Peptides against a protein of PDB entry 5HDT. Designs and how they scored, part 65

Target 1, 163 residues: chain A of PDB entry 5HDT
Amino acid sequence: MVVKTFMDMDQDSEEEKELYLNLALHLASDFFLKHPDKDVRLLVACCLADIFRIYAPEAPYTSPDKLKDIFMFITRQLKGLEDTKSPQFNRYFYLLENIAWVKSYNICFELEDSNEIFTQLYRTLFSVINNGHNQKVHMHMVDLMSSIICEGDTVSQELLDTV
Target 2, 163 residues: chain A of PDB entry 5HDT as posed
Amino acid sequence: MVVKTFMDMDQDSEEEKELYLNLALHLASDFFLKHPDKDVRLLVACCLADIFRIYAPEAPHTSPDKLKDIFMFITRQLKGLEDTKSPQFNRYFYLLENIAWVKSYNICFELEDSNEIFTQLYRTLFSVINNGHNQKVHMHMVDLMSSIICEGDTVSQELLDTV

## One batch from the design tools (peptide; made by RFdiffusion4, then SolubleMPNN)

Design b2_p17_3_s2 (from b2_p17_3, 8 letters changed)
Fold by OpenDDE base, seed 5:
Structure b2_p17_3_s2 (fold): chain B 163 residues (1-163), chain A 17 residues (1-17)
Amino acid sequence: as target 1 above (163 residues)
Amino acid sequence: EEERKEERKKFLEEEEK
């Protein structure tokens, strides 16, 4: 199981990081990002989140366009947090907790389109947040948003309008 | 860390699609 491989890998395993580099790159291909199955896309997002964790602070993806595609992809998956009764909710929670703890989106500050990425993230989070979410979900959402605001020198007016 | 471990456990217990 490819997903389990990256879930179990830690940041200090340099040999494994090198061994699975090509697999990490392959998982970010259009084949997976545009997979027709929603559950497969969720698994891909979770795997990508773990890849960011493993290779932090530097992602193995060197293309700015690819990084943008990945984060826009992950952002789209977060919409699944809306249904707390879904059988897949635990995996959506896993995704949220991971990207919040790792601060994965901080890589986006180096991208020209960072404001677009952050705006889409905030819009998505505010669209799915509801009273059915437990305290931990709310905390991770707040941590994710606050980290971006605090680490950015200047927040765009458009981003401020979404908050 | 315990929370992350619990979530990984829940993740693996679910049927993979």
Scores: peptide ipSAE 0.162, ipTM 0.799, DockQ to the pose 0.425
Fold by OpenDDE base, seed 2:
Structure b2_p17_3_s2 (fold): chain B 163 residues (1-163), chain A 17 residues (1-17)
Amino acid sequence: as target 1 above (163 residues)
Amino acid sequence: EEERKEERKKFLEEEEK
């Protein structure tokens, strides 16, 4: 399984990183990002999160447009955190924990449309945050948002209005 | 790290279903 492959891969495995680079690039294709199956999109998002973890601090994706598409895609998947009793919630938690710990979104600071990405992220997170989430979920959400605010050189008014 | 390991385990368990 592709998901397990990236999940089990270490950051220091340079040979494996090179071997699976094309697969990583393929997973970011429109075919997967626009896949009609919601569960498939979640799995893709988890894979992408692991890819960012593995290739950190640099993403294997060189196109700014592609990076934007990926992070907008991941952001859309985070909407699934709204249902804490969903059978897939553990996978959504995995996604959240990963991107928070890795600080994956910080790559977006190099993108022209970073403010748009962060705005959508914050809107999504605040739309799903509720008292039903346990402390760990809350902490990961806070860590994710705080890291972006602390590292950001500029923050748009739209983003400020969202926060 | 322990939390991440647990979540990976949960993830895989769901994948096996």
Scores: peptide ipSAE 0.171, ipTM 0.798, DockQ to the pose 0.496
Fold by OpenDDE base, seed 4:
Structure b2_p17_3_s2 (fold): chain B 163 residues (1-163), chain A 17 residues (1-17)
Amino acid sequence: as target 1 above (163 residues)
Amino acid sequence: EEERKEERKKFLEEEEK
């Protein structure tokens, strides 16, 4: 399983990182990012999150447009956090916890459309947050949002209005 | 770290269903 491969991979395993680099690149293709199956897109997002963890602080994706597409894609998947009773909720939680802990979105600061990405992320998180979420979910959401605010030198007015 | 390990375990358990 591709997801398990990246999930179990260690950040210090340079040989494995090189071995699976092409796989990581293929997972960011439009074929996967625009896959019609919602569950497949969730698995792709989780795998991408692990890829960011493994290759941190750098991403294997060199195209700014590709990075933008990936983070906009991940942000869209986070909408699945809204339904706490979903059978796939644990995977949505996995996605949230991972990107919060790794601070994956910090790589977006180098992108021209960083403010758009962050704005969309905040809008999405505030859209899905509800009283059904436990303390851990809330903590990861806060960690994710606060990390971006703390690490960013400048924040757009649009983002500030969203917060 | 422990939380991450638990979530990975849950993830794998759901995949096995």
Scores: peptide ipSAE 0.176, ipTM 0.798, DockQ to the pose 0.520
Fold by OpenDDE base, seed 3:
Order: C-alpha cells, then structure tokens, then sequence
Structure b2_p17_3_s2 (fold): chain B 163 residues (1-163), chain A 17 residues (1-17)
C-alpha cells in the first residue's frame, strides 16, 4: 500500500506531497534502512527512489548525513542486480531505471562525502555488470554513471581509477 | 515512459500475489 501510494503520485500534486512528507521521512529511518529482511529493504529502496522523483529537484531530507545514509543504502541494494534469474529482479530493475531516469544521485554533489558515495556506486555497478544483462539494464547503468561524470564540475582521481 | 509503466505494472502484480 505505501509503495503504491508513492508510485502513483505525480510531481505536480503539491497537496499529496505535503500530506505524505512525514511518511517519506519515516521511510528513511534506521528502522527501515537497517531492516533485517532483504525483500523489505528492496521495497524501501524502490519507495525512496519514487520519493526522490516526486520531490525533485529538492529532496525532503535536509540532513546531509541522512542523505548519505540513504544513497549508501540504495547503492547496497543495487548489488541484487547480479542475479538476473532472481524472483526479485524486476524490482531491482525498477530501482535502477528510476534512479537513472530521475538522476537521483546528482543531489549528492552538494554533500561533503560525494566522492565516497559516487565511488561506492561505481564499484558496485562494475561488480554486477555482466554479459547476461539485457541491453536495457546496460543502458540504464551507463546512463547513471555518465550523468554523474558529465554533470560534475570535477571528478576525483580515485573515482577515475575506479571506472 | 512506456518501459516505466510496464515495470510499475509488473511490480504491482507481484504485490498482489
């Protein structure tokens, strides 16, 4: 129900955005980010991706530390893309497609730890990329990485070494 | 956009199972 609520919301629905702001904030709590169930964590990540879409260009999370936690959390979920035959693969694809299309990670450029976030993202993506993925998965992975490189004013040497 | 719609549909169908 909660996942469907954010999935069906439009960016222009200001009344609903205000109504569900507290729910969006609660979904980023340690209770959900550190939930012991892997399937729950994936659903949380998908919901967070929709929240970034809905509230773009400004996320409802004002704390830099919280934003870092969220993106490190989302990055960890992307490891699930490695198994293309998983029953949950469609949800991992949903997560990847959304964060690539929205360019969600680009908000991290204003964070002090942006290089750490991007480095971990690239390491994760390159660890799961394989020839078993279809062209759409490859396209979204490339779009995600290219957008960060192209829109960043500077790219750290550490990040370049990772690529 | 059509791809996103298809994935949303698949996502919801899995939730209903």
Amino acid sequence: as target 1 above (163 residues)
Amino acid sequence: EEERKEERKKFLEEEEK
Scores: peptide ipSAE 0.137, ipTM 0.781, DockQ to the pose 0.492

Design b2_p17_3_s3 (from b2_p17_3, 10 letters changed)
Fold by OpenDDE base, seed 3:
Structure b2_p17_3_s3 (fold): chain B 163 residues (1-163), chain A 17 residues (1-17)
Amino acid sequence: as target 1 above (163 residues)
Amino acid sequence: MEEYKEERKKFLELEEK
């Protein structure tokens, strides 16, 4: 129910955004980010990606520490892209496509730990990318990484070494 | 945008099943 609600929500509905603000904040709690079930964590990541889409360009999360936790969490879920034969692969694809299209990670440029977040993202993507992925998956991975490089005023040497 | 909308639709259809 919660997943469907956020997926169907349009960016133009300000009334709905206000109504679900508390739910959006609760989904970023440690209870969900540290949930023991891997499938639950994936669903949480998809919901968080939808939240960023709905509230773009402004995230409902005002704490820099919370934003860092969320993006580090989403990055960890992207490891699931490695197994293209997994029953959950379509959900991992949804997550990747969403964050690439929305450019969700670009919010991180305002964070002091942005370089850490981007470095971890790049390391994760390069660790899972393989020849078994179709062209669309490769395209979204490249789009995601390229957008961050192009919009960043400065690229750290550590990030460059990761690429 | 259109591709994302199509995948979103497919995802919703899979959850209803």
Scores: peptide ipSAE 0.025, ipTM 0.608, DockQ to the pose 0.646
Fold by OpenDDE base, seed 4:
Structure b2_p17_3_s3 (fold): chain B 163 residues (1-163), chain A 17 residues (1-17)
Amino acid sequence: as target 1 above (163 residues)
Amino acid sequence: MEEYKEERKKFLELEEK
């Protein structure tokens, strides 16, 4: 239900965005981010990605620490892209496609720990990329990484070393 | 944008099965 609600929500529906704001905030709680079930965490990540899509270019999360936690959380979920035969692969694909298309990670440029977030993202993507991925997956990975490089004012040496 | 919308549609259809 929750996943479908955010997936179907239009960015132009201001009334709906306001209505579901509390739900969006609740989904970023430690209860969900630290949920023991891997599939639940994936669903949470997809919902968070949809929230970023809906509220773009802003986010309903005002705490820099919370934003960092969310993006580090999403980054950890992207590890699931490694197994292309997983029953959950399509949901991992959705997560990747969404964050790549929306350029959700661009919100992180305002964070003190942006370089850490981007470095972890790149390391994660390079760790999971394999020959079993189709062209679309590769394209989204490249789009995601390229957007950050192109839109960043400066790139740390650590990030450059990761690439 | 169009590709993303189409993929989202497909994703929703898959979740309903």
Scores: peptide ipSAE 0.026, ipTM 0.605, DockQ to the pose 0.707; fails the geometry check
Fold by OpenDDE base, seed 2:
Structure b2_p17_3_s3 (fold): chain B 163 residues (1-163), chain A 17 residues (1-17)
Amino acid sequence: as target 1 above (163 residues)
Amino acid sequence: MEEYKEERKKFLELEEK
């Protein structure tokens, strides 16, 4: 139910955005981010990606620490892109395409720990990218990383070493 | 944008199965 609700929501309905704000905030709780079930964590990540899409260019999360936790969480889920034969691959693809298209990670530039987040993202993407991925997957990965590089005001040496 | 919308639709259809 929750997953479908956020997926069906567009950016134009301010009333719906307000209605589901509490749900969006609840999905970022430690209960969901640290859920023991991998499939549940993937669904949570997809919902969070949809939330960023819906509320773009802003986010309903006001705490910098919470935003960091969320993006580190999403980054960890992207590890699932490695296995292209997984039954859940389509959901991982959805996650990737969403965050790439929306440029969700770009909100992290407002965070003090942005370089840490981007470094972990790049390390994750480079660790999972393989020849089994089709052109679209590669394109989304490149688009995601390129957008961050192009819009970045400061690039740490650690991030440069990752690329 | 258009591709994302289509993939989103496909994803929703997969969730319903």
Scores: peptide ipSAE 0.025, ipTM 0.609, DockQ to the pose 0.659
Fold by OpenDDE base, seed 1:
Parts: structure tokens; C-alpha cells; sequence
Structure b2_p17_3_s3 (fold): chain B 163 residues (1-163), chain A 17 residues (1-17)
């Protein structure tokens, strides 16, 4: 129910955005981010990605630490892109496509730990990229990484070493 | 945009099962 609600929402409904603000905040709780079920965590990640889409260019989260936790969490879920034959692959694809199109990670430039987040993202993407991925998956991965490099004023040496 | 909308639709259809 919750996931469907956010997926059905658009950026144009300010009333709905206000109504579901508390729900968006609750989805970032440890209960969801540390949920023992991997399928639940994937759904949470997709929902969080939709939240960033809906509230773009802003985010409803005010805590830098919470934002860091969310993006580190999303990054961990992207590991599921490795197995293209998984029944959940389409959801992982949705997650990737969403965050690439929205440029959700770009909000991390405002965070003190942005370099850590981007480094972890790049390491994760390079770890899962394989020849079994179709052109669209590759393009989304490249778009995501390139956007961060192009918009960033500085790239950490650790990030450069990862590439 | 068009591809994202299509994948969003597919995602919604998968969640209904």
C-alpha cells in the first residue's frame, strides 16, 4: 500500500506532498532501513527514490545524517542489480532508472560526507556491472556516475582510484 | 521520461500480484 501511494504521486500535488510528509519521514527510520527482509528493503529503497522524485529538487529530510543513511542504504540495495535473472530485477532496474533520471544523489553535494557516499556508489556500481546487462542499464549507470562527476567541483582521490 | 513512465507502470503491475 505505502509503496504504491508514493509511486502514484506526482510532483504537482502540493496537498498530497504535505499529507504524506510524515510517512516519508517514517520510511527513513531504522525499522525500515535495517529491516531483515531483503525484499522489504528493496521496496523501501524504491519508495525512498520516489520520495526524492516527488519532492525534487528538495528533500523532506532535514538531518544531514539521515540523508547520508538513506543514500548509503540505497547504494547497498543497488547490489541487487548483479543478477539479471532475479525475480526482483525489474524493481532494481526501477530503482536505478529513477535515481539516475531524477539525479537524486546530487543532493548529497550539500553533505559533509558526500565523497564517502559517491565513492561507495561507484564501488557498488562497478562491482555489479556485467555483460549481461542490457544497454539501458549500462546507460543509466553511466548517466548516474557522469552527472555526479560533471556537477561536482572536486572529486576525491579515492573516487578517482575507484574509476 | 517515456522509459521511466513505462518502467513505473511495469513496477505497479508487479506490485499488484
Amino acid sequence: as target 1 above (163 residues)
Amino acid sequence: MEEYKEERKKFLELEEK
Scores: peptide ipSAE 0.025, ipTM 0.611, DockQ to the pose 0.599

Design b2_p17_3_s4 (from b2_p17_3, 10 letters changed)
Fold by OpenDDE base, seed 5:
Structure b2_p17_3_s4 (fold): chain B 163 residues (1-163), chain A 17 residues (1-17)
Amino acid sequence: as target 1 above (163 residues)
Amino acid sequence: DKERKEERKKFLEEEEK
């Protein structure tokens, strides 16, 4: 399975990183990002999160437009965190924990539309946060948002209004 | 790092069962 392949891969495996580069690029195609099945999109998001982890600190995606599409895509998937009783919740947790730990969104500081991406992320997180979430979920959400605020030199007023 | 990685994998693998 493709998802397990990237999940099991380490960032110091240079030979494997080169071997699966084309697959990583293919997973970011519109075919997968716009897949009609919600569960497939979640798995794609988890796989993309692992790809960012593996290729850190620099993503294999060179196009700024593609990077924007990917992070907007991942942000949309985080809406699934709202339902803590969903059978797929652990996969959403996996996604959140990964992107928070890796600080994947920090690569967006190089993008012209970084403020838009961060604003959408914050809006999404605040829209899904609820009392049903355990301490770890809250911690990862806070870590993700705090890392972006601390790393950024200046924050837009719109983003500040969201926080 | 390794411990965290294993924890993350467990969540995904548990969903596959």
Scores: peptide ipSAE 0.129, ipTM 0.773, DockQ to the pose 0.591
Fold by OpenDDE base, seed 1:
Structure b2_p17_3_s4 (fold): chain B 163 residues (1-163), chain A 17 residues (1-17)
Amino acid sequence: as target 1 above (163 residues)
Amino acid sequence: DKERKEERKKFLEEEEK
């Protein structure tokens, strides 16, 4: 229900953005980020991705620590891309496509711990990438990683070692 | 754009189950 609400919302509706701002903030709470149900966490991640899409280029979250938690959380969900035969794969694909197209992670450049976030992202992506993924999945992964490298100008040594 | 719409459609269909 909540996921559908944000999926159907466009970034041009300022009234709706204001109306659902509190909901967006609540979705970033520990209750959701640390939810015991894996499927719930995936849905939360997709919803958060849509929130970043809707509120782009700015995030509605004001706390750098909260933003870090969110992106570390999203990164952990991307591990689910490993199984293309999973009933939930389409949701994982949706998550990947969204964050790649929106360039959601680029907001992390403003964070003090950006290198940690990007390093974890790259490690996760490389851990799940395989020849069984179709071209679209590969392209989204490459787009996501390339965009960060191109925008960042500087990459940590740890990240370079990962590549 | 067409791809994104298709992905959303698939996602929504799965959510309705």
Scores: peptide ipSAE 0.115, ipTM 0.766, DockQ to the pose 0.578
Fold by OpenDDE base, seed 2:
Structure b2_p17_3_s4 (fold): chain B 163 residues (1-163), chain A 17 residues (1-17)
Amino acid sequence: as target 1 above (163 residues)
Amino acid sequence: DKERKEERKKFLEEEEK
């Protein structure tokens, strides 16, 4: 499956990265980002997270608008972290861990609407964080937010109000 | 790295269900 393909791929295989570039681009299409099935959207988000990992520090998506759509999409999926008892929680954890470790959102600093993206991310994380989450989940959330704050050159008042 | 490996395993196991 596509999910496994990107999951198993490392950052060093340039040939594979080129081979699956079109697939990576296709996964960011409106068809997948707006897919009616919630589980499919989660899988898409996980694939996108792996794609950012594989192609780091760059992204295969060249359109700023597309990048914004992708990160807003990923942010929406993180809402699923709210239910720690969900059968899909491990996949949500996978998503969180990956984007935190890779620092995927940091590419958004190059976008004009970076503050909007970060604001939505922080709002989402704070809306789902609770005492039911284990230490690792909390750590990844903190790492994700801290990395953005530490590397941010400009922080909007809206973002500050969110934090 | 170890944690990521474990999570990948869990992810795949759930996908197979």
Scores: peptide ipSAE 0.142, ipTM 0.788, DockQ to the pose 0.500
Fold by OpenDDE base, seed 3:
Structure b2_p17_3_s4 (fold): chain B 163 residues (1-163), chain A 17 residues (1-17)
Amino acid sequence: as target 1 above (163 residues)
Amino acid sequence: DKERKEERKKFLEEEEK
């Protein structure tokens, strides 16, 4: 029910955004980010992606440390894209498509640890990308990486070496 | 977006299984 709630919510529904703000905050707790079940973590990541979509351009998470934890968490989930035959692949695709379209990671530019986040994202994407992925997956991966490079004022040498 | 709608549909179908 929680996943469906955020998935079907519109960005212009201010009353619903206020109503579910506490739920959004709880989903970013250590209980969910460090949940032992891999499938639960994937669902949490999808919910978080929808939360970023709904509350754009500003995330409801005000703590820089919390934002870093969330994006490092989402990045770890993207490793699941490596297995195209997995029953959960459609959910991983949903996650990738969402964060690419919303440009969720662009919030990280205001964080002091943005370079670490982006570097880890790029390393993860290049680790899982392969010729077995369809054109849509490749397109979303490229869109995600290109958006960060194009909107960033500076790119670290470490990030450049990763690309 | 038609693609996004299709993915949401697939996602929900998997939840019902």
Scores: peptide ipSAE 0.125, ipTM 0.777, DockQ to the pose 0.500

Design b2_p17_4_s1 (from b2_p17_4, 11 letters changed)
Fold by OpenDDE base, seed 2:
Structure b2_p17_4_s1 (fold): chain B 163 residues (1-163), chain A 17 residues (1-17)
Amino acid sequence: as target 1 above (163 residues)
Amino acid sequence: SWEELYKKIKEKRLKKE
């Protein structure tokens, strides 16, 4: 599906995959995805992104519903990119950079609800992007959206309306 | 089409840069 990136290969050892398997499963639980602390949710999202990097192009999650929940969760965290002056902006940047470089969302093409996920992603990115973002942020956002375009075959009208 | 979507994305990026 998705060709492994350089970053994926660096962390693609079987030992690391085994080490993070339990963490991966726990982080995808409702306890963490619905955690009341916004900063905790951001850290969870970053960890999930790291997990996807380690397991790319595969994922340790077997449930399509769980995968959908995870990516919808990550998408919600990307809203934090709007405030460039936030003390947590660097972590939001890390999240964006990671998922863009790894092409993490491309795994969603195997999901029945891929169009919903991509639509929410694009809506979120376009809602938060502003003139306060530097060139790197813009680049990563475009790269993230472009990677999905390159992999996909059909575009829903809803997705087109989002752009 | 995906091509059309890509163009729209690029246009919006350029507008906000």
Scores: peptide ipSAE 0.026, ipTM 0.620, DockQ to the pose 0.026; fails the geometry check
Fold by OpenDDE base, seed 1:
Structure b2_p17_4_s1 (fold): chain B 163 residues (1-163), chain A 17 residues (1-17)
Amino acid sequence: as target 1 above (163 residues)
Amino acid sequence: SWEELYKKIKEKRLKKE
């Protein structure tokens, strides 16, 4: 229900942002990030991704440590993209699509531990990508990684075509 | 390729450190 609520929220509604601010903060608690059920963790990740989408370009979280925890958490959930036949694959796809489109990880450049976060993201994506994934999945993964790498240099189109 | 992209990403991050 919480995920559905955020998915249906208008990004331009400041009133709604304020209304769900407390909920957004609580979703980042250890209770949710360390929930024993992987399906619950996936839903939490999707909700967090929606929060970043809604509050873009700034996150409602003020603690750098909390932001690090969140993105490390989201990164771990992306491992679920490996099995395209999973009943939960559509939600994993949604997570990937969202964070790639919004460029959610770009906020991590403000963090001291950004290198660690990006490194873990790259390793995770390369560990799960396979020939069973369609072009959309590949494109989202490339977009996500390229957005980060292009802060200092542009990835050539030739390289992107060979991925 | 993914391998080439990974290498490029890694090199860029190392240069920023």
Scores: peptide ipSAE 0.029, ipTM 0.636, DockQ to the pose 0.021
Fold by OpenDDE base, seed 4:
Structure b2_p17_4_s1 (fold): chain B 163 residues (1-163), chain A 17 residues (1-17)
Amino acid sequence: as target 1 above (163 residues)
Amino acid sequence: SWEELYKKIKEKRLKKE
């Protein structure tokens, strides 16, 4: 009975992942990543973050170049955290909270260009952080950066210069 | 090193607060 229940749950999980696979691939297309509307791009980033949460610790994307494009895209959206009075700030907060909790950027360690991705992330976070951010925002930013430090064993000079 | 990076991150965070 226990074995059957476990198998059923596993099958349901696999079926659920398969249902989202096509959506995940479409969201990573140039059509969405290069969409001219910034609000649409923010929604796409949030959806991509949700996809990473669902598929954690893996990702449905097989192309290293595509993964790089996605994380560079998400990093660019985080610039919206700078304006704490924006009507879209809560959605930017959701994006930050999600990727920090899931440790989504840890997937980048398998990429050849991981240092470039992390450098751009740290540069972006330090450029947007300000006194208008509450303690929760600061905590998520620190958690995101600290998670990468904990998983890594070497730091490039370029990354050190970014900090 | 990662230790050095972590230290710099903490210092910058405290400076901006």
Scores: peptide ipSAE 0.026, ipTM 0.622, DockQ to the pose 0.022
Fold by OpenDDE base, seed 3:
Structure b2_p17_4_s1 (fold): chain B 163 residues (1-163), chain A 17 residues (1-17)
Amino acid sequence: as target 1 above (163 residues)
Amino acid sequence: SWEELYKKIKEKRLKKE
């Protein structure tokens, strides 16, 4: 994962990283990823996005299966971007802005199921994008998708056909 | 913009062909 120089300079302190380590592990549990409350799931996704920002370019998760679960989970939350009038839209926007800026999904290139993750992401984004979204939302969605395409040397034809 | 994205996608497709 390529991290911008600016982000490297503003990287969180090691003390803060240590503080969030236990939280990071717990938030990735099935208890939170499969929580019945939609608002809780959104908050969990935002926290996970923050964790990826803090630990960039490395993830505090060593299990490929866990990473896949997390990003598939985050992708599902992005469906909430469809309703621009939702009281929770600002949090969905935060999630999108964060993962786009950090390029969080780029860590998935190391996973064997990266194509599945990216395909699901693209399908989700194109399914929710509409004319009601402002320029910033469009920009972040484009940045997110473009970053993956540009960094992926071996982007599958299936993924390209999805977009 | 979406136009820029489509251009990038197209470029990638062309390079792989």
Scores: peptide ipSAE 0.028, ipTM 0.614, DockQ to the pose 0.028

